# Peptides against a protein of PDB entry 4N7V, part 130

Target 1, 222 residues: chain A of PDB entry 4N7V
Amino acid sequence: TLRSITSPLVAHRLKPIRQKTKKAVVSILDSEEVCVELVKEYASQEYVKEVLQISSDGNTITIYYPNGGRGFPLADRPPSPTDNISRYSFDNLPEKYWRKYQYASRFVQLVRSKSPKITYFTRYAKCILMENSPGADFEVWFYDGVKIHKTEDFIQVIEKTGKSYTLKSESEVNSLKEEIKMYMDHANEGHRICLALESIISEEERKTRSAPFFPIIIGRKP

## One batch from the design tools (peptide; made by RFdiffusion4, then SolubleMPNN)

Design b2_p22_5_s1 (from b2_p22_5, 8 letters changed)
Fold by OpenDDE base, seed 4:
Structure b2_p22_5_s1 (fold): chain B 222 residues (1-222), chain A 22 residues (1-22)
Amino acid sequence: as target 1 above (222 residues)
Amino acid sequence: DIEEERKKELEEELKKLFEEEE
């Protein structure tokens, strides 16, 4: 099943973006829907032959073939669905569309990993907890040039000199230079705070069921 | 500028993602 290889994508709170490639264009719309446009080139003109429009919660996929399948000239936004529209739930999506959905999902996940959910300014750094899940990315941009990027799988460190390395185990973390450990300690503290705030704010969101509270900014730029 | 750098990183990662999918 599709569910066995990916979860429904989640595009809530993501800002619009449109990324073009040779064969496709992937977009997050103002509506927070996600569109995958299949692009074909004929006589030096690009046409959209197929569109997968995925709801913001990933559970509904609307597939249509612009201009009766003849294709619609590529524009700055997906063509509007007109005819020959098929609507599927996530679990009923035909297998032939799974690859495209997975592509959209990966795109969204990447965007989420770069989309601030909580920005926290400390005395020494700009800390950012991202939207992706599970295990949101966490970035710490120290004002002196050091950067720490934490993911669910690794920690990347960029030192003042530009030297970059990735840590994938506790042993590697423990082997850090003492001066780098200081940055790591600060990063971890900022991370803890952001996670705590996320929890508290999310709970309040649940209780009020109002407009989303995120993204938020805590503190001020120096 | 941090925001400019973050934008650059996103663009680079997107590029890589698409290269892998194409």
Scores: peptide ipSAE 0.605, ipTM 0.924, DockQ to the pose 0.788; fails the geometry check
Fold by OpenDDE base, seed 5:
Structure b2_p22_5_s1 (fold): chain B 222 residues (1-222), chain A 22 residues (1-22)
Amino acid sequence: as target 1 above (222 residues)
Amino acid sequence: DIEEERKKELEEELKKLFEEEE
């Protein structure tokens, strides 16, 4: 099943983006829907031959073939669906579309990992908790040039000199030189605070049932 | 500028993602 290889994509709160490749265009729309446009070239003109339009929660997939399958000229947005539209739930998506869905999912997940959910300015750094889940990415951009990037799988450190390395275990973290540990301590504190704020704000958002509270910015730019 | 750097990082990773799919 599709569910055995991926979960429904989640595009909520993501800003619109349109990324073109030679064979496809992937977009997050203003509606937070995700579109995969399959592109073919004829006589130096690009045409959209197939569109997968995925709901913001990933659970509904609408598939259509513009202009009766002849294709619609590539534009700055996906062509509107017309006739002969197929609509599927996530669990009923035909296998022939699974790869395209997975591509969309990977795209969205990458965008989420780079989309600020909480931005927290400290005296020494700009801390950013991202939208991806579980284990949201956390970036700390120190004003002196040091950068720490925490993911579920690793911690990347970029020192002032430009030296970069990746840590994948606690033992490696513990082996850091003292000056880097100070940055790590600050990063960890910022991370803790962002996670705490996320929890509190999410709970209030749930209770209020209004417009999304995220993304949010805490503190002032230096 | 941090935001500019973050934008570049996203663009680079998107490029890599697409190269893997093509």
Scores: peptide ipSAE 0.601, ipTM 0.923, DockQ to the pose 0.778; fails the geometry check
Fold by OpenDDE base, seed 2:
Order: C-alpha cells, then sequence, then structure tokens
Structure b2_p22_5_s1 (fold): chain B 222 residues (1-222), chain A 22 residues (1-22)
C-alpha cells in the first residue's frame, strides 16, 4: 500500500513555492495545496500534460489532464482543472501515481525541513526550529560565522574557516574541540528552549479556534 | 545575510532532490 511507503504529506503553514525541472514542476500554492505538473516539450514549447493536486493534509488527490491530455502551455501556475477530473483518497490512489505522490511528499518534507517554525534570537546566534516532523531540523547561525545544523540523523558543523564536518554519533560529539563544544552547548540550549516553546504554544493553539500561531519569532536581531 | 544563505541552501537541496527523482 501507499501508506506502507509514505505518510500523507502535510503542507500546512508552508509558503508558496514553485520549482521546475525538465520533467515536472512542483508547487505549493497559496491554498497550501501541492501540485505536481508533468511537463513535456513539443516544438520548443513546454506543456503540462498531467496535474496531481494534493490537499494540504495530503489525504485528497485530484488528478486531471489539461485539454483532454493534449496539454496546456506551461505557465506561472498550474492549469485550472476543466474536464475529466479524478479524485482519490490517499488510500485509494492508483499505484501508477504513487511515485509522483512520493516525490511530492519528499518535496514537502524537504521544504518543511527548511521552513522556520520557531525563530529564536540569542545574544550569539539565530536559532531556528523547522517544521518537519518528527524530529524537526534545528539550525543555529552564529553571528561570528559558525553554523550548526541538527537533524535526526546527524549534526553538521561549519566553522569560521568554512571547514565543514558531520557528526553521526555521540562519541564524535564528545570528541569535539573545546572551542566547538562551546558552540554546541549554546546550540543545545537554544534547541531545548525552542522545543519547550513549541510544546507550550502548540498546546495553546490546540485549545483555540484562531489562526495558526506558528511561525513565531522570539527575540530580536542584536 | 542568513536568509539569503538559507534560500541558497534550500535551492541546492531541492536541486539534489530533483536530480534523484529524474
Amino acid sequence: as target 1 above (222 residues)
Amino acid sequence: DIEEERKKELEEELKKLFEEEE
């Protein structure tokens, strides 16, 4: 099943984005829906032959073929659906569309990993907790040029010199130079604070019927 | 500028993602 290989994508709170490749255009719309446009070139003109439109919660997939499959000229947004529209639930999506859904999901997850959920300014750094879940990415941009990027799988460190390395175990973290450990300590503190704030704010958001609280910014640029 | 750098990183990661899927 599709569910065995991916979960429904979640595009809530993501800003609109449109990315093009040779074969496809993937978009997050203002409506927070996600569109995958299949692109074909004919006579030096690009046409959209197929559109996969996915709801913001990932549970509904609308598929249509512009101009009865003849295609619609590629534009700055997906073509509007007209005729011959198919609507599927996530669990009823035909297998032939699974790859495209998976791609859309991976796209959204990547965007989420780069989308600020909480921005926290400290004296020394701009800390950012991202939207991806579980195990949101966490970035710390120190004003002196050091950067720390934490993910579920690794910690990447970029030093002032531009030297970059990846840590994949606690042992490697413990073996860091003392000066780098200071940055790591600050990063960990910022991470803890952001996670705590996320928990508190999410709970309040759940209790209210207002617009989403996130993204939020805590503090100011020094 | 941090925001510009973050934008660049996103673009690079998206490029990699697309290359993997094509």
Scores: peptide ipSAE 0.595, ipTM 0.922, DockQ to the pose 0.803
Fold by OpenDDE base, seed 3:
Structure b2_p22_5_s1 (fold): chain B 222 residues (1-222), chain A 22 residues (1-22)
Amino acid sequence: as target 1 above (222 residues)
Amino acid sequence: DIEEERKKELEEELKKLFEEEE
């Protein structure tokens, strides 16, 4: 099943973006829907032959073939659906479309890992908790040029000199130079605070049933 | 600028992502 290899994508709160490749264009729309446009070239002109439009919660997939399958000239946005539209639930999506859904899913997950959910300005750094889950990415941009990027799998450190290295275990973190540990300590504190705030705000958001509270900015830019 | 750098990082990662798929 599709569910055995991926979960429904989540595009809530993501800003619009459009990425073109040789064979496809993937977009997040203002509506937070995700579109995969399949592109073919004929006589030096690119045409959209197929469109997968996925709901913001990933559970509904609308598929259509522009211009009766003849294709529609590639533009700066997906062509509008007209007729011969098919609608599927995530669990009923035909296998022939699974790879394209995975394209969209991986695209969205990457964008989420780079989309601020909480921005926290400290005296020394701009801390950013991202939208991806589980284990959201966390970036700390120190004003002196040091950068720390935490993911579920690793911690990347970029020093003032531009030297970059990756830490994959707690042992490696404990072996850091003392001066780098100071940055790591600050990053960890910022991370803790952002996670705590995320929990509190998410709970209030649930209770209020209002518009999304995120993204939020905490503190002032120096 | 931090925001410009973050934008660049996203673009580079997106490029890599689709190179792997195609």
Scores: peptide ipSAE 0.605, ipTM 0.924, DockQ to the pose 0.778; fails the geometry check

Design b2_p22_5_s2 (from b2_p22_5, 6 letters changed)
Fold by OpenDDE base, seed 2:
Structure b2_p22_5_s2 (fold): chain B 222 residues (1-222), chain A 22 residues (1-22)
Amino acid sequence: as target 1 above (222 residues)
Amino acid sequence: MIEEEREKELEEELKELFEEEE
């Protein structure tokens, strides 16, 4: 099943994006829906032959073939659905569309990993907890130029000199130079704080009928 | 500057993602 290989994508709170490749255009719309446009070139003109429009919660997929399958000229937005529209739930999506859904999902997840959910300014750094889940990315931009990027899989360190390296185990983290450990300690503290804030704010958001609380910025650059 | 760098990183990673899917 599709569910066995991916979960429904979640595009809530994401800013609109439109990214084009040779074969496709992937968009997050103002409505927070996600569109995958299949692009074909004919006579030096690009046409959209197929559109996969996915709801912001990933649970509804609308598929249509612009201009009766003849294609619609590629524009700055997906073509509007007209005739011959198919609507599927996530669990009822035909297998032939799974690859495109997975692509959309990966795209959204990547965007989420680069979308600030909580920005927290400390005395020494700008800390950012991202939207991706589970195990949200966490970035620390120290004002002196050091950067630490934490993911569920690794920790990347960029030193003042520009030297960059990746840590993939606790032993490697423990083997860091003392001066780098200081940065790591600060990063970990910022991470803890952001996670705590996320929990608190999310709970309040759940209780409230207001607009989303995220993204949020805590403090300001000194 | 930080935002610009973050945006650049996103673009690069998106490029990689697209290349994998093409």
Scores: peptide ipSAE 0.108, ipTM 0.740, DockQ to the pose 0.886; fails the geometry check
Fold by OpenDDE base, seed 4:
Structure b2_p22_5_s2 (fold): chain B 222 residues (1-222), chain A 22 residues (1-22)
Amino acid sequence: as target 1 above (222 residues)
Amino acid sequence: MIEEEREKELEEELKELFEEEE
């Protein structure tokens, strides 16, 4: 099943973006829907032959073929669905569209990993908890130039000198220089705080069922 | 400046993602 490969994408709170490749254009719309446009070139003109429009929660996929399948000239936004429209739920999506959905999902996940959910300014750094899940990325930009980027899979450190390295195990983390450990400690503390805030704020969102509270900024740069 | 760097990183990773899918 598709679900065994990926979860429904989540594009809530993401800013609009449009990325073009040779064969496709992927977009996050103002509506927070995600569109994958299949692009074909004929006589030096690019046409959109197929569009997958995915709801912001990833659960509904609308597939349509612009201009009766003849294609619609590529523009600055996906063509509106007019004909040859099929609507699927995530679990009922035909297998032939799985690759395209997975691509959209990966794109959204990547965007989420670079989309601030919580920005927290400390005395020493700008800390950012990102939107991706599970295991949201966490970035710490120290004002002195050190950067720490935590992901679910690794920790990247960029030192003042520009020296960069990736840590993938606790052993490697434990082998860090003492001066770097100080930065790591601060990063971890900021991370803990952001996670705590995320939990508290999310709970309040659930209770109020109002407009989203995220993204949020805590503090300000000294 | 930090935002610019972050955006640059996103662009680079997006490029890589697209290259993998092409």
Scores: peptide ipSAE 0.136, ipTM 0.758, DockQ to the pose 0.880; fails the geometry check
Fold by OpenDDE base, seed 3:
Structure b2_p22_5_s2 (fold): chain B 222 residues (1-222), chain A 22 residues (1-22)
Amino acid sequence: as target 1 above (222 residues)
Amino acid sequence: MIEEEREKELEEELKELFEEEE
């Protein structure tokens, strides 16, 4: 099943973006829907032959073939659906579309990993908890030029000199120089605070049933 | 600045992602 290889994508709170490649264009719309446009070239003109429009919660996939399958000239936005529209739930999506859905899902997840959910300014750094899940990316941009990037799989450190290295285990973290450990300690504290605030705010958001509270900014740069 | 750097990182990672899929 599709569910065995991926979960429904989540595009809530993501800003619009459009990324073109040779064979496809992937977009996040103002509506927070995700569109995959399949592109073919004929006589030096690019045409959209197929569109997958995925709901913001990933559970509904609308598929259509512009201009009766003849294709519609590629533009700055997906062509509007007119006729011969198919609508599927995530669990009923035909297997022939699974790869394209996964493509969209990976795109959205990557965008989420670079989309701020909580921005927290400390005395020494700008801390950012991202939208991706599980294990959201966490970035700390110290005002002196040091950067720490935490992911589910690794921690990347960029020193003032521009020297960059990746840590993949606690043992490697524990082997850091004392100077770098100070930055790491601050990063970890900021991370803890952001996670705590995310939990509290998410709960209040659930209770209130209002517009999304995120993204939020806490504090300001000194 | 920081936002510009994040956008650049996203663009580079997106390029890599699409190269894998195509």
Scores: peptide ipSAE 0.152, ipTM 0.775, DockQ to the pose 0.894; fails the geometry check
Fold by OpenDDE base, seed 1:
Structure b2_p22_5_s2 (fold): chain B 222 residues (1-222), chain A 22 residues (1-22)
Amino acid sequence: as target 1 above (222 residues)
Amino acid sequence: MIEEEREKELEEELKELFEEEE
């Protein structure tokens, strides 16, 4: 099943973006829908032959073939759907489209990992909790140039000199230089606070029918 | 500056993702 390969993508709160490759264009629209455009070149002109338009919650996939499959000239946005469209649920998506959906999902997940959900300014750093889940990325940009990037899988440290290294276990973290441990301690505290705030804000958001609360910014740069 | 760096990182990672899919 498709579900065994990937989960429905989630594009809520993501800003519009458009990325072109040789064979495809992937976009997040203002509507927070995700579009995958299949691109072909004929006579030095690029045409969109196929479009997968995926809902913001990933559960609905609309597929259409511009100009009856003849293609539509590539533009700065996906071509509008025609009357000849197919609509599928996630669980009913034909297998021939699974790879493209997976690609869209990976794209969205990557964008989410770089999309701030909570920005928290401390005395020493700009802390950012990202939108990806589970185990959201957490970045700490210290004002003195040190950077710590925490993911579910590792912690990357970039020192003032630009020296970069990756930590994959608690043992490695415990073996850090004392001065680096100080940065790590601060990063961890910021992370804790962001997670706590995320929980609190999310709960309030659930209780309210107002506009989304995220992204949010806490504090200000000194 | 920090935001610009994050955007660059995203672009680089997207390139890698695209290369995998092509």
Scores: peptide ipSAE 0.124, ipTM 0.751, DockQ to the pose 0.896

Design b2_p22_5_s3 (from b2_p22_5, 8 letters changed)
Fold by OpenDDE base, seed 5:
Structure b2_p22_5_s3 (fold): chain B 222 residues (1-222), chain A 22 residues (1-22)
Amino acid sequence: as target 1 above (222 residues)
Amino acid sequence: DIEKEREKELEEELKKLFEEEE
């Protein structure tokens, strides 16, 4: 099943983006829907031959073939669906579309990992908790040039000199030189605070049932 | 500019993602 290889994509709160490749265009729309446009070239003109439009929660997939399958000229937005539209739930999506859905999912997940959910300015750094889940990415951009990027799988450190390395275990973290540990301590504190704020704000958002509270910015720029 | 750097990183990673799919 599709569910055995991926979960429904989540595009909520993501800003619109349109990214073109040679064979496809992937977009996050203003509606937070995700579109995959399959592109073919004829006589130096690009045409959209197939569109997968995925709901913001990933659970509904609408598939259509513009202009009766003849294709619609590539534009700055996906062509509007017309007739002969197929609509599927996530669990009923035909296997022939699974790869395209997975591509969309990977795209969205990457965008989420780079989309600020909470921005927290400290005296020494700009801390950013991202939208991806579980285990959201956390970036700390120190004003002196040091950068720490925490993911579920690793911690990347970029020192002032430009030296970069990746840590994948606690033992490696513990082996850091003292000056880097100071940055790590600050990063960890910022991370803790962002996670705490996320929890509190999410709960209030749930209770209020209004417009999304995220993304938020805490503190001021230096 | 941190935001400019972040945009660059996203662009680079998107490029890599697309190269993997094609």
Scores: peptide ipSAE 0.621, ipTM 0.929, DockQ to the pose 0.776
Fold by OpenDDE base, seed 3:
Structure b2_p22_5_s3 (fold): chain B 222 residues (1-222), chain A 22 residues (1-22)
Amino acid sequence: as target 1 above (222 residues)
Amino acid sequence: DIEKEREKELEEELKKLFEEEE
């Protein structure tokens, strides 16, 4: 099943973006829907032959073939659906479309890992908790040029000199130079605070049933 | 500028992502 290899994508709160490749264009729309446009070239002109439009919660997939399958000239936005539209739930999506859904899913997950959910300005750094889950990415941009990027799988450190290295275990973190540990300590504190605030704000958001509270900015830019 | 650098990183990662798929 599709569910055995991926979960429904989540595009809530993501800003619009359009990424073109040789064979496809992937977009997040203002509506937070995700579109995969399959592109073919004929006589030096690019045409959209197929469109997968995925709901913001990933559970509904609308598929259509522009211009009766003849294709529609590639533009700066997906062509509008007209007729011969198919609508599927995530669990009923035909296998022939699974790879394209995975394209969209991986795209969205990457964008989420780069989309601020909480921005926290400290005296020394701009801390950013991202939208991806589980184990959201966390970036700390120190004003002196040091950068720390935490993911579920690793911690990347970029020093003032531009030297970059990756830490994949707690043992490696413990072996850091003392001067780098100071940055790591600050990063960890910022991370803890952001996670705590995320929890509190999410709970209040649930209770209020209002518009999304995120993204938020805490503190002021120096 | 931090935001400009973050945009660059996203663009590079997106390029890599689709190179792997195609």
Scores: peptide ipSAE 0.621, ipTM 0.929, DockQ to the pose 0.776; fails the geometry check
Fold by OpenDDE base, seed 2:
Structure b2_p22_5_s3 (fold): chain B 222 residues (1-222), chain A 22 residues (1-22)
Amino acid sequence: as target 1 above (222 residues)
Amino acid sequence: DIEKEREKELEEELKKLFEEEE
């Protein structure tokens, strides 16, 4: 099943994006829906032959073929659906569309990992907790040029010199130079604070049933 | 500029993702 290989994508709170490749255009719309446009070139003109439109919660997939499959000229937005529209639930999506859904999901997940949920300015750094929760990415941009990027799988360090390396175990973290450990300590503190704030704010958001509280900014640029 | 750099990183990661899918 599709569910066995991916979960429904979640595009809530994501800013609109439109990214083009040779074969497709992937978009997050103002409505927070996600569109995958299949692009074909004919006579030096690009046409959209197929559109996969996915709801913001990932549970509904609308598929249509512009101009009865003849295609619609590629534009700055997906073509509007006209006739012969198919609507599927996530669990009823035909297998032939699974790859495209997976691509959309991976795209959204990547965007989420780069979308600030909480921005926290400290004396020394700009800390950012991203939207790809649980296990959200966390970035610390120190004003002196050091950068720390934490993910579920690794910690990437970029030193002032531009030297970059990845840490994949606690042992490697513990073996860091003392000067780098200071940055790591600050990063960990910022991370803890952001996670705590996320928990508190999320709970209040749940209770209030209002518009999303996120993204938020804590502190100000120094 | 941190925001400019983040934009660049996103673009690079998106490029990699697209290359993997195509």
Scores: peptide ipSAE 0.618, ipTM 0.928, DockQ to the pose 0.797; fails the geometry check
Fold by OpenDDE base, seed 4:
Structure b2_p22_5_s3 (fold): chain B 222 residues (1-222), chain A 22 residues (1-22)
Amino acid sequence: as target 1 above (222 residues)
Amino acid sequence: DIEKEREKELEEELKKLFEEEE
C-alpha cells in the first residue's frame, strides 16, 4: 500500500513555493495544497500534461489532465482543473500515481525541514525549530559563524573556519573538541526550550481550536 | 545574513532532491 511507503503529506502553514524541474513542477499553493505538474516539451514549448493536486492534509488527491489531455502551456501556476477530474483518497490512489505522490511528499518534507516553526533568539544564536516531523530539524546559527544543524538522524557542525562534519553517534558527539561542546550545549538548551514551547503552544491550540499560533518568534534579534 | 544563507541552503537541497528524482 501507499501508506506502507509514506504517510500523507502535511503542507499546513507552509509558504507558497514553486519549483520547476525538467520534467515537473512542484508547488505549494496559497491554499497550502500541493501540486505536481508533469511537464512535456513540444516544439520548444513546455506543456503541463498531468496535474496531481494534493490537499494540505495529504488525504485527497485530485488528478486532471489539462486541455483534455492535450496539455496546457506551462505558466506561473498550475492550470485550473476543468474536466476529466479524478478524485482519490490517499488509500485509494492508484499505484501508477504513487511515485508522483512520493515525490510531492519528499518535496513537502524537505520544505518543512526548512520552514521555521519556532524561532528563538538567544544571546549567542538564532535557534530555529522546523516544521518537519517526526523529529523536527533544529538549526542553531551562532552569530560568530558557528552553525549546528540537528536532525533526527545526525548532527552537522560547521565551525568558524568553515570546517564541516557530521555526527551520527553519541561516541562522535562525545569526541568533540571542548570548544565545540560549548556550542553544542547551547544548541541543546535552545532545542529543549523550543520543544517545550512547542508542546505548550500546541496544547493551547488544541484547547482553543482557533487560528494556528505557529510560526512564532521568541526573543529579539541582536 | 542568516536568512540569505538559509535560503541558499534550501535551494541547494531542493536541487539535490530533484536531481535524485529526475
Scores: peptide ipSAE 0.621, ipTM 0.929, DockQ to the pose 0.783; fails the geometry check

